# Peptides against a protein of PDB entry 5T59, part 70

Target 1, 112 residues: chain A of PDB entry 5T59
Amino acid sequence: TTPTMQSTSLLTEHLGYPPISLVDDIINAVNEIMYKCTNAMEKYLMQRNIIGKKDFSDEIKIGTAKLESLLENSVDKNFDKLELYVLRNILSIPSDLLEENRFRLLHHEKLV
Target 2, 90 residues: chain B of PDB entry 5T59
Amino acid sequence: EHIRFQRLVQVCNKALEESIRKLQSWEKIHECFPNYGQTREGIENLTVCQQQVIKLWSNLSRVEFDAIFHERSIEEKLNQLDDLINKARS

## One batch from the design tools (peptide; made by RFdiffusion4, then SolubleMPNN)

Design b2_p16_8_s2 (from b2_p16_8, 9 letters changed)
Fold by OpenDDE base, seed 3:
Structure b2_p16_8_s2 (fold): chain B 112 residues (1-112), chain C 90 residues (1-90), chain A 16 residues (1-16)
Amino acid sequence: as target 1 above (112 residues)
Amino acid sequence: as target 2 above (90 residues)
Amino acid sequence: IKNPKDADKLIEEFEK
């Protein structure tokens, strides 16, 4: 079930913000965390780039970039699914309640 | 009775867990560092790195997501939504 | 490439 304009309006009134804003916060947060993790990993390994007589700096840079790419792809995939689920199943109003009576209930709750 | 916030937490945890899964694979990590990982010291470094990245991922996500949920008052709002829907169906 | 504190935290954990 796809969210309707009416559902979005009602939920925005209830939440004080559009439902998508919550999802945006979550996605922005995980993206930031992702890059913090990969950056920390690269820095750690670059401090340990020389083993014996060999310098592995180039390999470390390439390898960490590859891992970052893998993580990016996984984050994108899984949080796209999360977005759809949240908007359709959590931040949603049953279709049978998308009527004038539902709207009245929201207003009544604000006054009580 | 209140189910929506629980579902939100569950789906967030699932997305985080699935996202980090590939980094939990030693094979995937080793493939990215084929020569580095052929040394004893390299293996040790990669092992520690893998473990700590996973921990950092978990800790940061917990703190940040909890902050978001608090700032958005989402537990309260979702509980209220559950109540409103249940009342409307009564 | 983000907050150095996060990197430091990670590195600190590694060195325990």
Scores: peptide ipSAE 0.045, ipTM 0.913, DockQ to the pose 0.021
Fold by OpenDDE base, seed 1:
Structure b2_p16_8_s2 (fold): chain B 112 residues (1-112), chain C 90 residues (1-90), chain A 16 residues (1-16)
Amino acid sequence: as target 1 above (112 residues)
Amino acid sequence: as target 2 above (90 residues)
Amino acid sequence: IKNPKDADKLIEEFEK
């Protein structure tokens, strides 16, 4: 389920940052890694673009672009799922703790 | 019991594994280079490329994600969250 | 975001 404003506020206070910031870091990191991988692959193959008397540069460029697109789509899909799961099931506060009495307890524990 | 950080690690690993799944398919790799892959040297180059890109993916993700977890102190914070929840329910 | 250093590392590993 979607986190409430209260949950977000409490978690932000606890973490020292909004929960979404962690997810943003993860997603930014995997995107960077993705492009590093595809760039390295392209460069490696481009250094080996000539076999015999034939130049495969165009095929390599197209092929690596296709692989990059494939990887991008998969990363987007899987890390969108990750974002939802983390925010709903990991960085979440049970409804019973969102009651006034339980809310006070969380603040008290933080200050002690 | 501390469970949230373990779950975070698990879902991160799952997302990484599922994301690279298609690149682990030799058939998918070969399909992107149909003529290049018809040569002996091409096959050898693609084979090495496939193996090394998967290793690079795994190594970079491990290093970067561990850095994020450390910078955000997420293991400690999630353990504390588990403790708070368990205490509140007691 | 592309890092040439990472590409070089990958290439070096490929040459092994």
Scores: peptide ipSAE 0.044, ipTM 0.913, DockQ to the pose 0.021; fails the geometry check
Fold by OpenDDE base, seed 2:
Structure b2_p16_8_s2 (fold): chain B 112 residues (1-112), chain C 90 residues (1-90), chain A 16 residues (1-16)
Amino acid sequence: as target 1 above (112 residues)
Amino acid sequence: as target 2 above (90 residues)
Amino acid sequence: IKNPKDADKLIEEFEK
């Protein structure tokens, strides 16, 4: 189930930022790391592109691009799942606390 | 008692592990470099490359995710959330 | 594309 606007507001108040902001930080970080890894791999291999009398530069470029695509697809898939899980199961407020008398607890704690 | 932060760490680790799984396959690496990988030196280079990229992935992820968690104070906030929920149910 | 310093670190690790 999708988080309600009410739960988002309450969590934003509690966290000091919207729940999605944490997920965004995580996803942005892994994407950056991903490209750092693939770039480093390509550079390493390109420095070793000649073996014997053969130049493998083209194969290295194509191969590293394929690996990057493979990694991108996997990152997208797994971190989409992560996003859903975090927002639904970790950064979530149980329905009983969203009832009229129960959600006052979060506000009460901030006011006291 | 406090469970949400533990779950966050677990799901992050799981996502990172599953994301790098294909690069852990030598077969997948080799198929991307079919001719390069037919040479002795090529195999050696690819082997080192595979090992080091996996290490870099792990190390960078650990450092960056810990930084995010710290900057967002997420452990404290999730613990507080657990406490609030438990208190409300008492 | 991302941060040449990290690439250099990786390369350095390869050469150890």
Scores: peptide ipSAE 0.043, ipTM 0.913, DockQ to the pose 0.021
Fold by OpenDDE base, seed 5:
Structure b2_p16_8_s2 (fold): chain B 112 residues (1-112), chain C 90 residues (1-90), chain A 16 residues (1-16)
Amino acid sequence: as target 1 above (112 residues)
Amino acid sequence: as target 2 above (90 residues)
Amino acid sequence: IKNPKDADKLIEEFEK
């Protein structure tokens, strides 16, 4: 179930920002963390690229890129699910509160 | 009484855990470095790398997500939302 | 996207 425009408006008023903004922050953060991790891994291995006089630089570059792609795919999948769950089940207003009488109550509480 | 923020934390942790799962597989790591991983030193380097990257993932995510939650005042806001819902249903 | 400082910290930790 997709959040209604009404619920989005009410939550935006309550939060001080649109609900999607929180999700965006989370997703942006994990993406940044992801690349920091893979970059660190590549750099560490590249400092240890020669073993027994054999240079593994090319393999390391390709391998770390593959791991990055693997992680990207997993992050995308799992945080897409997270986005849906948060917006539908956490940052949501039950239908009974969307009724006119309950709507007034919500606004009243906001003003108090 | 207050459940929404707890659920937010739980789903975030779940997403983070599931996202890093593939990197927790030694087989997946080794497959990416087939020749490098045939050497003793290579195996050692990959082992340390795997362990430390997972730690970095965990530490960075904890710090950054906590910062987001704080900046967005999300615990307070979700608690208030729970209270409003409970009040309306009373 | 990538932060060299974080990478350096990780590398340092690897070498402990």
Scores: peptide ipSAE 0.044, ipTM 0.913, DockQ to the pose 0.021

Design b2_p16_8_s3 (from b2_p16_8, 8 letters changed)
Fold by OpenDDE base, seed 3:
Structure b2_p16_8_s3 (fold): chain B 112 residues (1-112), chain C 90 residues (1-90), chain A 16 residues (1-16)
Amino acid sequence: as target 1 above (112 residues)
Amino acid sequence: as target 2 above (90 residues)
Amino acid sequence: IKTPANEDELIAEFEK
C-alpha cells in the first residue's frame, strides 16, 4: 500500500517524471486558484463597502480573511487525502509486479 | 480495463467539491459578515459573491487540471500502466 | 494559468 523506492523508480521511468510531481502540480494549481477566488471576493465586496451611510470596509476585510482561512484549511485537508490516495492507489504498482520477473517485463516493454 | 485515470479524475473532483463545501454554506458566509449581512443590500451582495466565487472555483480548476493532465500525458500513461498490469496477470 | 483571457472574463463578470 505504501509506495516503495522500487515502485517509485519504475513509475518514474514509465511516466518520465516522479509520481509526486503530478501531485505537486495539482496542489500548486489549487492553491493558486484558491487565492484568486478569495481575492476576487474581497475586491467585489470592497467595491460595495458602503451601504447607506455606513462603511463596512473593516468588516469586509476581516470577514474575507476568515473565509480565506476556512478555505485554506479545507484545501489542505482534502488535498492531503488526495495525495495519499493518488500515490498509493493510482500511481502504484501491485506487489506481485515488483518481483524480479515482473520487473523485467515492465522494463522490456519500455525498450520495445 | 482502464481504471486508473478515471479514478484520478474522480478523486480530483471529490477533493475540489469537498474543499468548497464550507463556502457553499450561506450560514457560514453570513457569519463572517454579521453587520453587513443585516442590510438588504449587503445580503444581495453576499449572495452574488457566494455564487460567483463558487463558479470561479469550478471553472478555474477545470481548466488548470485539464492542462496539467495534458502536459503530463497522464491519461495515456495510466492506460499503459493498466495494460501492463493486465498483461502481466494474463 | 493557461487561459488568462478566460480567467479575466470570469473575474470581470464577477466584479461587474
Scores: peptide ipSAE 0.044, ipTM 0.915, DockQ to the pose 0.021
Fold by OpenDDE base, seed 4:
Structure b2_p16_8_s3 (fold): chain B 112 residues (1-112), chain C 90 residues (1-90), chain A 16 residues (1-16)
Amino acid sequence: as target 1 above (112 residues)
Amino acid sequence: as target 2 above (90 residues)
Amino acid sequence: IKTPANEDELIAEFEK
């Protein structure tokens, strides 16, 4: 159920931009947020790296890297699913409207 | 009648919630810092860290996604799409 | 996408 070229064209005309552009914005945003979160986490712990005369800097660096990797994998998985769902089910045109006689309705509503 | 924008918000929230799930596990966090987490101060620091990063995740995502939706006028566009489809089927 | 006004503040509060 991959979006057709026709549906993409019609939606682009309606939206003023290709449907994929919205998804790209969302994915780019969450990736930026993800790294801001992990960076903040590392910095917070590195400011508190010495406890009882022991330096835990190396452990903190390794641990935060592991958490970052876990988060990356989860973000990738879940937002790939999101992309497919949005493009196929939200930003989509029903098949019964993907006919030449039905295209007129969409164009007519835009002009009138 | 208007359903597409609601679904967009729902799927975004679900993706965000599922993505942060592992960081919500204290056990998962603790195992990444096995020696650090054996100290009282370490446990306290990790607890604060976990709580704050989840809050940061939630707040940043809310603000950024709302900004995207506004810039793309997506609620209006999806409502119009719903209306067009409903009109065509009536 | 514009950076939210309170983003830097939230990060700073977490890191202090």
Scores: peptide ipSAE 0.044, ipTM 0.915, DockQ to the pose 0.022; fails the geometry check
Fold by OpenDDE base, seed 2:
Structure b2_p16_8_s3 (fold): chain B 112 residues (1-112), chain C 90 residues (1-90), chain A 16 residues (1-16)
Amino acid sequence: as target 1 above (112 residues)
Amino acid sequence: as target 2 above (90 residues)
Amino acid sequence: IKTPANEDELIAEFEK
């Protein structure tokens, strides 16, 4: 089930980039989005840190940090699963096709 | 016939949905702000914050993932891969 | 990746 070097090479040739590059783009994007979300959340609440005469700034900072941590853990977990799934089940070549006949087809398609 | 790209979209959506699930829990958010959330105004602020962050998450991910898919021409490439595999098995 | 044209707007809206 683990991608082989042969599979990776063939897919790289087909895609024009290594399969892992797509996953990297996705993961980098979600990480960026994650921190944009948490940053926006903190800023929003910090602009509303005073209720009555009480300043909740410290609680807001701690609370948003906790939520960020929760989100980070969930993102890591779910996108690790995504990476595995994509590389094994989407960007993959069935093992039975990793033979001479498959190579001929791939070569033929590139030349035509 | 073409199955890989739809699976990619599905698994991406699933990962995004599962990742934001805890932030969709009001109880989980409230417990992070125990005193702030005991005030009426605090509850209102947290409610808006929760709604907006989920919306932002959804919108940003949609736009950026679509951009990635376009830049990598992944739909076309995956369709071609499906076709190649189908030809090899015919 | 390309930055969405409305990304800053969405963030700004949230931060209002």
Scores: peptide ipSAE 0.045, ipTM 0.916, DockQ to the pose 0.023; fails the geometry check
Fold by OpenDDE base, seed 1:
Order: sequence, then structure tokens, then C-alpha cells
Structure b2_p16_8_s3 (fold): chain B 112 residues (1-112), chain C 90 residues (1-90), chain A 16 residues (1-16)
Amino acid sequence: as target 1 above (112 residues)
Amino acid sequence: as target 2 above (90 residues)
Amino acid sequence: IKTPANEDELIAEFEK
């Protein structure tokens, strides 16, 4: 189920930040890591681009680009699933706690 | 009793594992470098490259994700959330 | 969306 505005507000108060901010941090981090990995791969191979008097620079550039694209697609797919799961199943509040009496309890715990 | 943070770690690990799956395939790597991989030296370079990039992926992810979890105090906050839910249901 | 009770269920949910 999709998180409600009420759940988001309560979780934001509890966390000190909106739940989506955590997911954004994770996704931004993995994207940075992804490009560091592909850049390292390209640089490593480009330093070793000549074998037996043959220059494989063009093949290396094309090949690493293909791997980068493949990794990008996989990261996008898997971390989209992660986002949905985290927001719906981890950073979620059961319906019984969204009732007025339970809502007050959450606020009470924060104020004490 | 505390389950949410454990689940967060698990789903992060799963996403990271599935994302790097194709790069773990030697056949897939070799397909991207068909002529380079026909040389002995090329095969050696690709082998080292594959091993190192997977290691880099794992190490960077561990360090960066742990930093995020710490900065966001997410373990503490999720444990508190579990406690609140359990208390409300008792 | 289901809330998995164990790792196996979590993996199954993630792969949907």
C-alpha cells in the first residue's frame, strides 16, 4: 500500500527528516559508486590497451560503455524495488497507530 | 523484536547483489571485449579487472551505506518505531 | 504489499 500523508508526517517527526530522504541518500550513493566502478574499469584497461602491437582502445571504450549501460539498467531496476519496499514496509505505520488515540501516543513519546 | 533495521540491511544487500550480478559473469565480460579477450594478456587483464571492480563495488557500498545509516540514525529510529508498534499492540 | 517475516519472504517480495 502507498504511504499516506499522515504516515509521512508522523515518520518525518519521528525521524527528523522525510522518509524519502533516506532513500534518496541510498540511491545517490549507489549511483556515485556505480560510476566510480565503471570509470576505474575503463582507466585500468586503457592503461593496458596495447597488446602485441595492436591498439584495443576503441574496443575497450565500447566494451566498458556497454557494461556501464548494463549496470545502470540493473541499478535502476533493483533500487526502484528497494525504494518501494522501504517506504511501504519498513518506514510505515500500521493502521491501528494512525487512529487518534494512537496518534496522541506517538506525539506523547516525542514530547517526553 | 526489532525487525525493521534488519530488513533494511537485507533489502540493501539484495539490491546491491542483484545489481552487480551481470558483472560477475565471465561470459558477459568477455562478450564485451571479443578481440581483446582472444589474447592471453587480455584475458589476464580482464580477469583482474573483473575481480577488482566487484571488490570495489562491495567495499564502497559498505562504507557509504554505513555512513548514511549513521548520519540518519536509522537503526535507533527503526528500533524505536518497532518498540512503539509493539507497545501499542500489547 | 506484504511485510515479510523472514529473509526468504523478503527476497521473494523484492524479486516481484
Scores: peptide ipSAE 0.021, ipTM 0.904, DockQ to the pose 0.126

Design b2_p16_8_s4 (from b2_p16_8, 5 letters changed)
Fold by OpenDDE base, seed 1:
Structure b2_p16_8_s4 (fold): chain B 112 residues (1-112), chain C 90 residues (1-90), chain A 16 residues (1-16)
Amino acid sequence: as target 1 above (112 residues)
Amino acid sequence: as target 2 above (90 residues)
Amino acid sequence: IKNPENADELIKEFEE
């Protein structure tokens, strides 16, 4: 289920940051890693672009671009799922705790 | 019982594993380099490249995600959240 | 990058 404003506020207070910030960090990290991987691959192969008398530079550029696109699509898909799962099932407060008396408990525990 | 942080680690690992899965296919790699991969040297280079990409992916993700988890104190915070929820239900 | 030196080392090893 989609997190409520109340849940977000309580979790932000508990965490010291909005729950989405953690997900943003994760997604930013994996994107950076992804491009580092593909860049390294391209550079590695481009340093080995000539075999015999044939230059495979164009094929390498096209091939690495295809792999990058493939990886990018997969990352987007899987980490979108991750985002939803984390926000809904991990960084979440059960509905029974969103009642007034239970809110007090969470707030009280933080202040104590 | 503490369960949320374990779940976070699990879903992160799952997302990482599923994201790199297609690159683990030699056939997919070779298809992107049809002529280059017809040479002995090309096959060798692609083999090394595939192996190193997977290793780099795994190593970088481990280091970066652990850093994020540490900076955000997420294990402690999720454990505390579990405790609060359990306490409220008791 | 949170750990740039480690990342750079790994990338360098890959490119060698």
Scores: peptide ipSAE 0.036, ipTM 0.915, DockQ to the pose 0.023; fails the geometry check
Fold by OpenDDE base, seed 2:
Structure b2_p16_8_s4 (fold): chain B 112 residues (1-112), chain C 90 residues (1-90), chain A 16 residues (1-16)
Amino acid sequence: as target 1 above (112 residues)
Amino acid sequence: as target 2 above (90 residues)
Amino acid sequence: IKNPENADELIKEFEE
């Protein structure tokens, strides 16, 4: 189920930031790491592009691009799942806490 | 008692592990460099790359994710959330 | 982005 506006507001108040911000940080970080890894690999191989009398520069560029695409697809898939799981199951408020009396508890704890 | 932060760490580790899985396959690496990988030196270079990519992936992810968790105080906040939920149900 | 200048550092790790 999709988080409600009420739960988002309560969690934002509790966290000091919207729940999605944490997920954004995680996803941005892994994307940065991903490109650092693939870039390093490409540069390393391009420094070793000539073996014997053959220049493998074109093959290296194509090959590293394929690996990058493969990694991108996997990252997208797995971290989309992560996002859904975190927002639905970790950064979530049970329905009973969204009731009037339980809602008071959350506000009371924040104000005291 | 406190379960949410543990779950966060677990799902992050799982996502990272599954994301790098394809690059852990030598066959997948080699097929991207079919001619380069037919040379001794090419194989050696690809082997180093594969090993280092996996290491860098793991190390950078650990450092960056820990930094995020710290900056967001997420362990404390999730523990507090667990406590609030448990208290509300008591 | 925390350490954008670390690209060369990462490449160096490959060479080690």
Scores: peptide ipSAE 0.042, ipTM 0.917, DockQ to the pose 0.022
Fold by OpenDDE base, seed 3:
Structure b2_p16_8_s4 (fold): chain B 112 residues (1-112), chain C 90 residues (1-90), chain A 16 residues (1-16)
Amino acid sequence: as target 1 above (112 residues)
Amino acid sequence: as target 2 above (90 residues)
Amino acid sequence: IKNPENADELIKEFEE
């Protein structure tokens, strides 16, 4: 099931921020981490680019770029699934509770 | 009784694990460096690189995700949500 | 990054 406008509003009130904001933080973080990893990998190998009398700089650059692309694709795929799961199954309100009574409970809790 | 935060942690870990899976394949890494990986020294460097990138991935994700969860107070909020839902159904 | 000091340390270890 997909989240409704009502669910989003109620959860925003409860959380103090819209549910999507949490997911955005997570996705932004993993993207930053991803590029930190690939950058570190390239730097590490480029410091070791000469073996014997051969310079492998070009191969290292191409190879690390390929690995970066693979990681990007995997991150995109898996964290898209994560986003859907979190919004639908974790940051969600059961449909039977999406009524006036549920709204009252949230307000009551804030006042107590 | 509190289940939502546990699920959040689980799905985050799963996404992280699945994302790094292909880099855990030595064959996949070696294919990206066909000539470099034909040298003894190259193999050694790639081996260390593979191990270190996986460690870096794991450590950075742990630190950053924990920070996010703290800043968003998500454990507390999800526990409260569980409680509210359970109370409403009582 | 929330903890740059930790990140820098980890990256440094990788590059050593």
Scores: peptide ipSAE 0.038, ipTM 0.915, DockQ to the pose 0.022
Fold by OpenDDE base, seed 4:
Structure b2_p16_8_s4 (fold): chain B 112 residues (1-112), chain C 90 residues (1-90), chain A 16 residues (1-16)
Amino acid sequence: as target 1 above (112 residues)
Amino acid sequence: as target 2 above (90 residues)
Amino acid sequence: IKNPENADELIKEFEE
């Protein structure tokens, strides 16, 4: 199930930021990390591109690009799942708390 | 009693682990460097590279995710959410 | 990146 507007509002008030902001931070971070990793890999190998008087620079560039793509696909898949899980199961409010009386309780509790 | 933050950590770790899984395959790495990996030095370099990438991935993710969690005060907020839910249901 | 100093150190270590 998709989070309701009501739950989003309540959680935003509780968190001080929209729930999606946390997910965005996580995804942005992993993307940055991903490219740092692949960049480091390429640089490391490019510093070692000549073996036996043969230059493997082209192969290294192509190979690292392939690995980057592989990692990108995996990151996208897994963190899409993460996003859905977090928003649906972690940063969520049960339906019973979305009732009017429960809603007031939550709001009251915050203000007291 | 407090379960949401634990779940967050778990799902983050799982996503990170699954994301790097294919790079943990030597066969997959070698396939990307078919000629380079036919040399002794190439194999050595790829081996080190593979190991270091995995380590870098792990270390950077730990540092960055912890920073995010701290900046967002997410453990505290999720614990409070758990408490509110439990209280409402009692 | 939130902790660039740490990240840079790790990257340097890898590249060495």
Scores: peptide ipSAE 0.035, ipTM 0.913, DockQ to the pose 0.023

## One batch from the design tools (peptide; made by RFdiffusion4, then SolubleMPNN)

Design b2_p17_1_s1 (from b2_p17_1, 9 letters changed)
Fold by OpenDDE base, seed 5:
Structure b2_p17_1_s1 (fold): chain B 112 residues (1-112), chain C 90 residues (1-90), chain A 17 residues (1-17)
Amino acid sequence: as target 1 above (112 residues)
Amino acid sequence: as target 2 above (90 residues)
Amino acid sequence: SEMEKKLQKIIEKAKKE
């Protein structure tokens, strides 16, 4: 089921923060980790850029950039799925438990 | 009885594992450094680099995600949610 | 909490049914 406004409100009150905030923290963290990893890779290889008489600095920069892009795409894909799953299946309230509240909200909306 | 937090951990681990999967491929790593990887020393450097980055990925993820879960008190909150839902359905 | 209160009301209603 798709998260509803009512579910979000109830969960926000319960959690002390909106459910999306948890997902945001997770995504921000993985992005930071991702760039730390790619940066570390580049730095490591750039310290070893000369082999024999050849300088591979340009190839290393290009190669690391390609790996970064590859990782970015994978992170985006997998954590988009994660976001949907968490919000729909973990941070969720079953609809059967919301029926009474829904009725009240509809009634309230009619009166206001 | 308490299932939501377990599922959260599982889905996080799965996302992390799937995200790093392509970097675990030596072929893909080597393809990014075609000339560098044709040297003995280059291969050695790439091998170490690959291993280190994967370890870094795993270690940082564990530390950061645990910190998030703690700061958000998510295990306790999800357990409480499970309890409330289960009680309501009983 | 507000959520707990609402859920408790639902539970009580369900028990009466």
Scores: peptide ipSAE 0.145, ipTM 0.902, DockQ to the pose 0.030
Fold by OpenDDE base, seed 4:
Structure b2_p17_1_s1 (fold): chain B 112 residues (1-112), chain C 90 residues (1-90), chain A 17 residues (1-17)
Amino acid sequence: as target 1 above (112 residues)
Amino acid sequence: as target 2 above (90 residues)
Amino acid sequence: SEMEKKLQKIIEKAKKE
């Protein structure tokens, strides 16, 4: 089920922070890690850019950039899925609990 | 009884594994370095590079995600959430 | 809502533990 405002409020109170904040931390972390990895690749290969008197620096730069893009796309895809899953299935309040409370309150208000 | 934190860890691991999968393909790596990869030394360098970056990915993600989970006290909070929900249903 | 109140109470109780 899709998170509701009520669910978000309750979870925020419980967690001490909005549920989305956790996801943001995760996504920010993986993005940082991603660029650290690609940077490491480039640096490693650039230190080994000359083979047999041929300089492969340009190819290395282009190649690592391509790999970075590939990784970026994959990260975006998979962590978008993660975000949805976490917010809907992990950091969530079952709808039946929310509905029951709402129903009871509404009923009470009608009786008054 | 406590399931949410376990699921969180699982989906995080899955996302990380799926994300790095393309870099685990030697074919993909080689395609990015067509001439460099035609040399023996180039192949060796790419092989080591591929292995190292995958390890780096794994190690960094472990450290950073654990730090996040700790800072957010998410295991405890999710366990409590499980308990609260169960109690609310009783 | 009542359910929210109940849940909140449970949360508060858990926080005290």
Scores: peptide ipSAE 0.089, ipTM 0.892, DockQ to the pose 0.029; fails the geometry check
Fold by OpenDDE base, seed 1:
Formats: C-alpha cells, sequence, structure tokens
Structure b2_p17_1_s1 (fold): chain B 112 residues (1-112), chain C 90 residues (1-90), chain A 17 residues (1-17)
C-alpha cells in the first residue's frame, strides 16, 4: 500500500521524525561510504602506479572512475528499491487500522 | 510478533550486498585495468585493492547503519508499531 | 488531528506492554 499523508503524520508523531528522514540518513550514509571506498581504491593504486619503468597513472584514473560510476549506478538502483520498500512495507500503517480508527471517531462524534 | 525491524535489517543488507556485487567480480575489475592487470605486480595490487575495498564497504556500512538505527531508535519504534498493529487486530 | 491523538494513545499503551 502506498503511504498516505495520514500515515505519514501518525508515523512522524510516533517516531519523532518523518519516515523519509530514516531513509535519507541511510542513503546519505551509503553515498558517503561509496565515495570513501572509491577514493581509497584510487589512492591505493596511485601509490602503486609505476611498475617497472611504466607509469599507469592515466589507466588507474580512468579505471577507478569507471568503477565509481558502476558503483554509483548500482547504489542508486538498489537503494531506490530500499526506499520504496521501507516506506511502503516497514514504516507504514495498515489501512485497516486507519479505517477502524476513523470509524471510532465518527461513532464518537455521533454520540457526543 | 516483532518483524519490521528484522525486515529493515534484511533489506539494508540486501541493498548493500547487491550494490557491491559487481566490484566482487574479478573480471570486471580486471577489465577496468587492462594493461595494469597484465603485469604480475598489477594483478597483486588489484587483488589486494579489491579485497580491501569490499572489506571497507562492509565495515563502514555496519558501523554507520548501526549508528543510524541507534540514533533513530528504530528497533524500539518498529517493535512498538508491530505491537500496535497486533493489538488493533486482536 | 483528533484521530492522530487517539492513535497515539494506542501507541503509548502498546509501549507499556
Amino acid sequence: as target 1 above (112 residues)
Amino acid sequence: as target 2 above (90 residues)
Amino acid sequence: SEMEKKLQKIIEKAKKE
């Protein structure tokens, strides 16, 4: 079920923060980790750029850039799926609960 | 009874594992360094680099995600949500 | 909203269990 404004409001009150904030934290973290990893890889190889009498600096820069792009695409794909799953299936309030609560309120209003 | 936090952990782990999968391919790594990888030292360096980056990915993600989960108190909050739903359906 | 308040009360009760 797709998240509703009502569900979001209730969860925000329960969590103390909007559900999307958790996802944002996760995505921001993985992006930071991703670039730390690719940077570390580049630095490691650039410290070992000369083998024999050949300098492979240009190849290393191009290669690490390709790997970075590959990782970026994979992260984007998989964590977009994660975002959707978390917001719709984990941080969600079932419609039956919302309907029951609505019914109770309507009943209360009729009695008062 | 409590299932949402477990699912959160599972989906996070899956996303992390799927994201790093292509870097776990030696063939893919080698293809990015065609000449460098034709040298003995180059192969050794790439092998170590691949292992280290995967390890770094795993370690950093564990530390950072645990920190997020703690700061957001998400296990407790999700358990409470499970309890709420179960109570409403009983 | 009033509905949100009521639901929050249920949540709080669930926390005590």
Scores: peptide ipSAE 0.090, ipTM 0.891, DockQ to the pose 0.032; fails the geometry check
Fold by OpenDDE base, seed 3:
Structure b2_p17_1_s1 (fold): chain B 112 residues (1-112), chain C 90 residues (1-90), chain A 17 residues (1-17)
Amino acid sequence: as target 1 above (112 residues)
Amino acid sequence: as target 2 above (90 residues)
Amino acid sequence: SEMEKKLQKIIEKAKKE
């Protein structure tokens, strides 16, 4: 089901933080990892840029940049899907539970 | 009984796996280094580089994601949520 | 909000059971 303001509030109280904060941590982490990986690749190849008498530095820089872009696009796509799934299907409260709680609250307010 | 944390781990693993899939393609890597990859030594370097970056991706993601899950106590919180939902429906 | 607090109390009571 689609997240509601009520669900977000209840989950925030339960978790001790907004649900989106978990997703943000995950996305920030993978982005950091991504750039560490591409940087490592470039550094590794640049240390091996000369084969025979030919310098492949320019080709290595262009090639690693292409791979970085490819990985970046893939990360963005897949973790956007992850964000949507987590917020809708994992960090969510079923509507039936919300309705039941609402009923109890209304009953309580009526008695007090 | 407890399903939400399991699902979280699954979707994280899936996203990580799908994200690195293109780097697992030797053809795609070779295409980025057309002249470098025509040399024996270049092929060897690219092969090692590919293997190392994939390992780095896997290791870093495992460590960082586990740290996040621990810091957020997400397994415990999701298990509690499952219990509450199951109790309400029983 | 007040409603959120009330709901949280209900949830907490349920957790203790």
Scores: peptide ipSAE 0.058, ipTM 0.891, DockQ to the pose 0.033

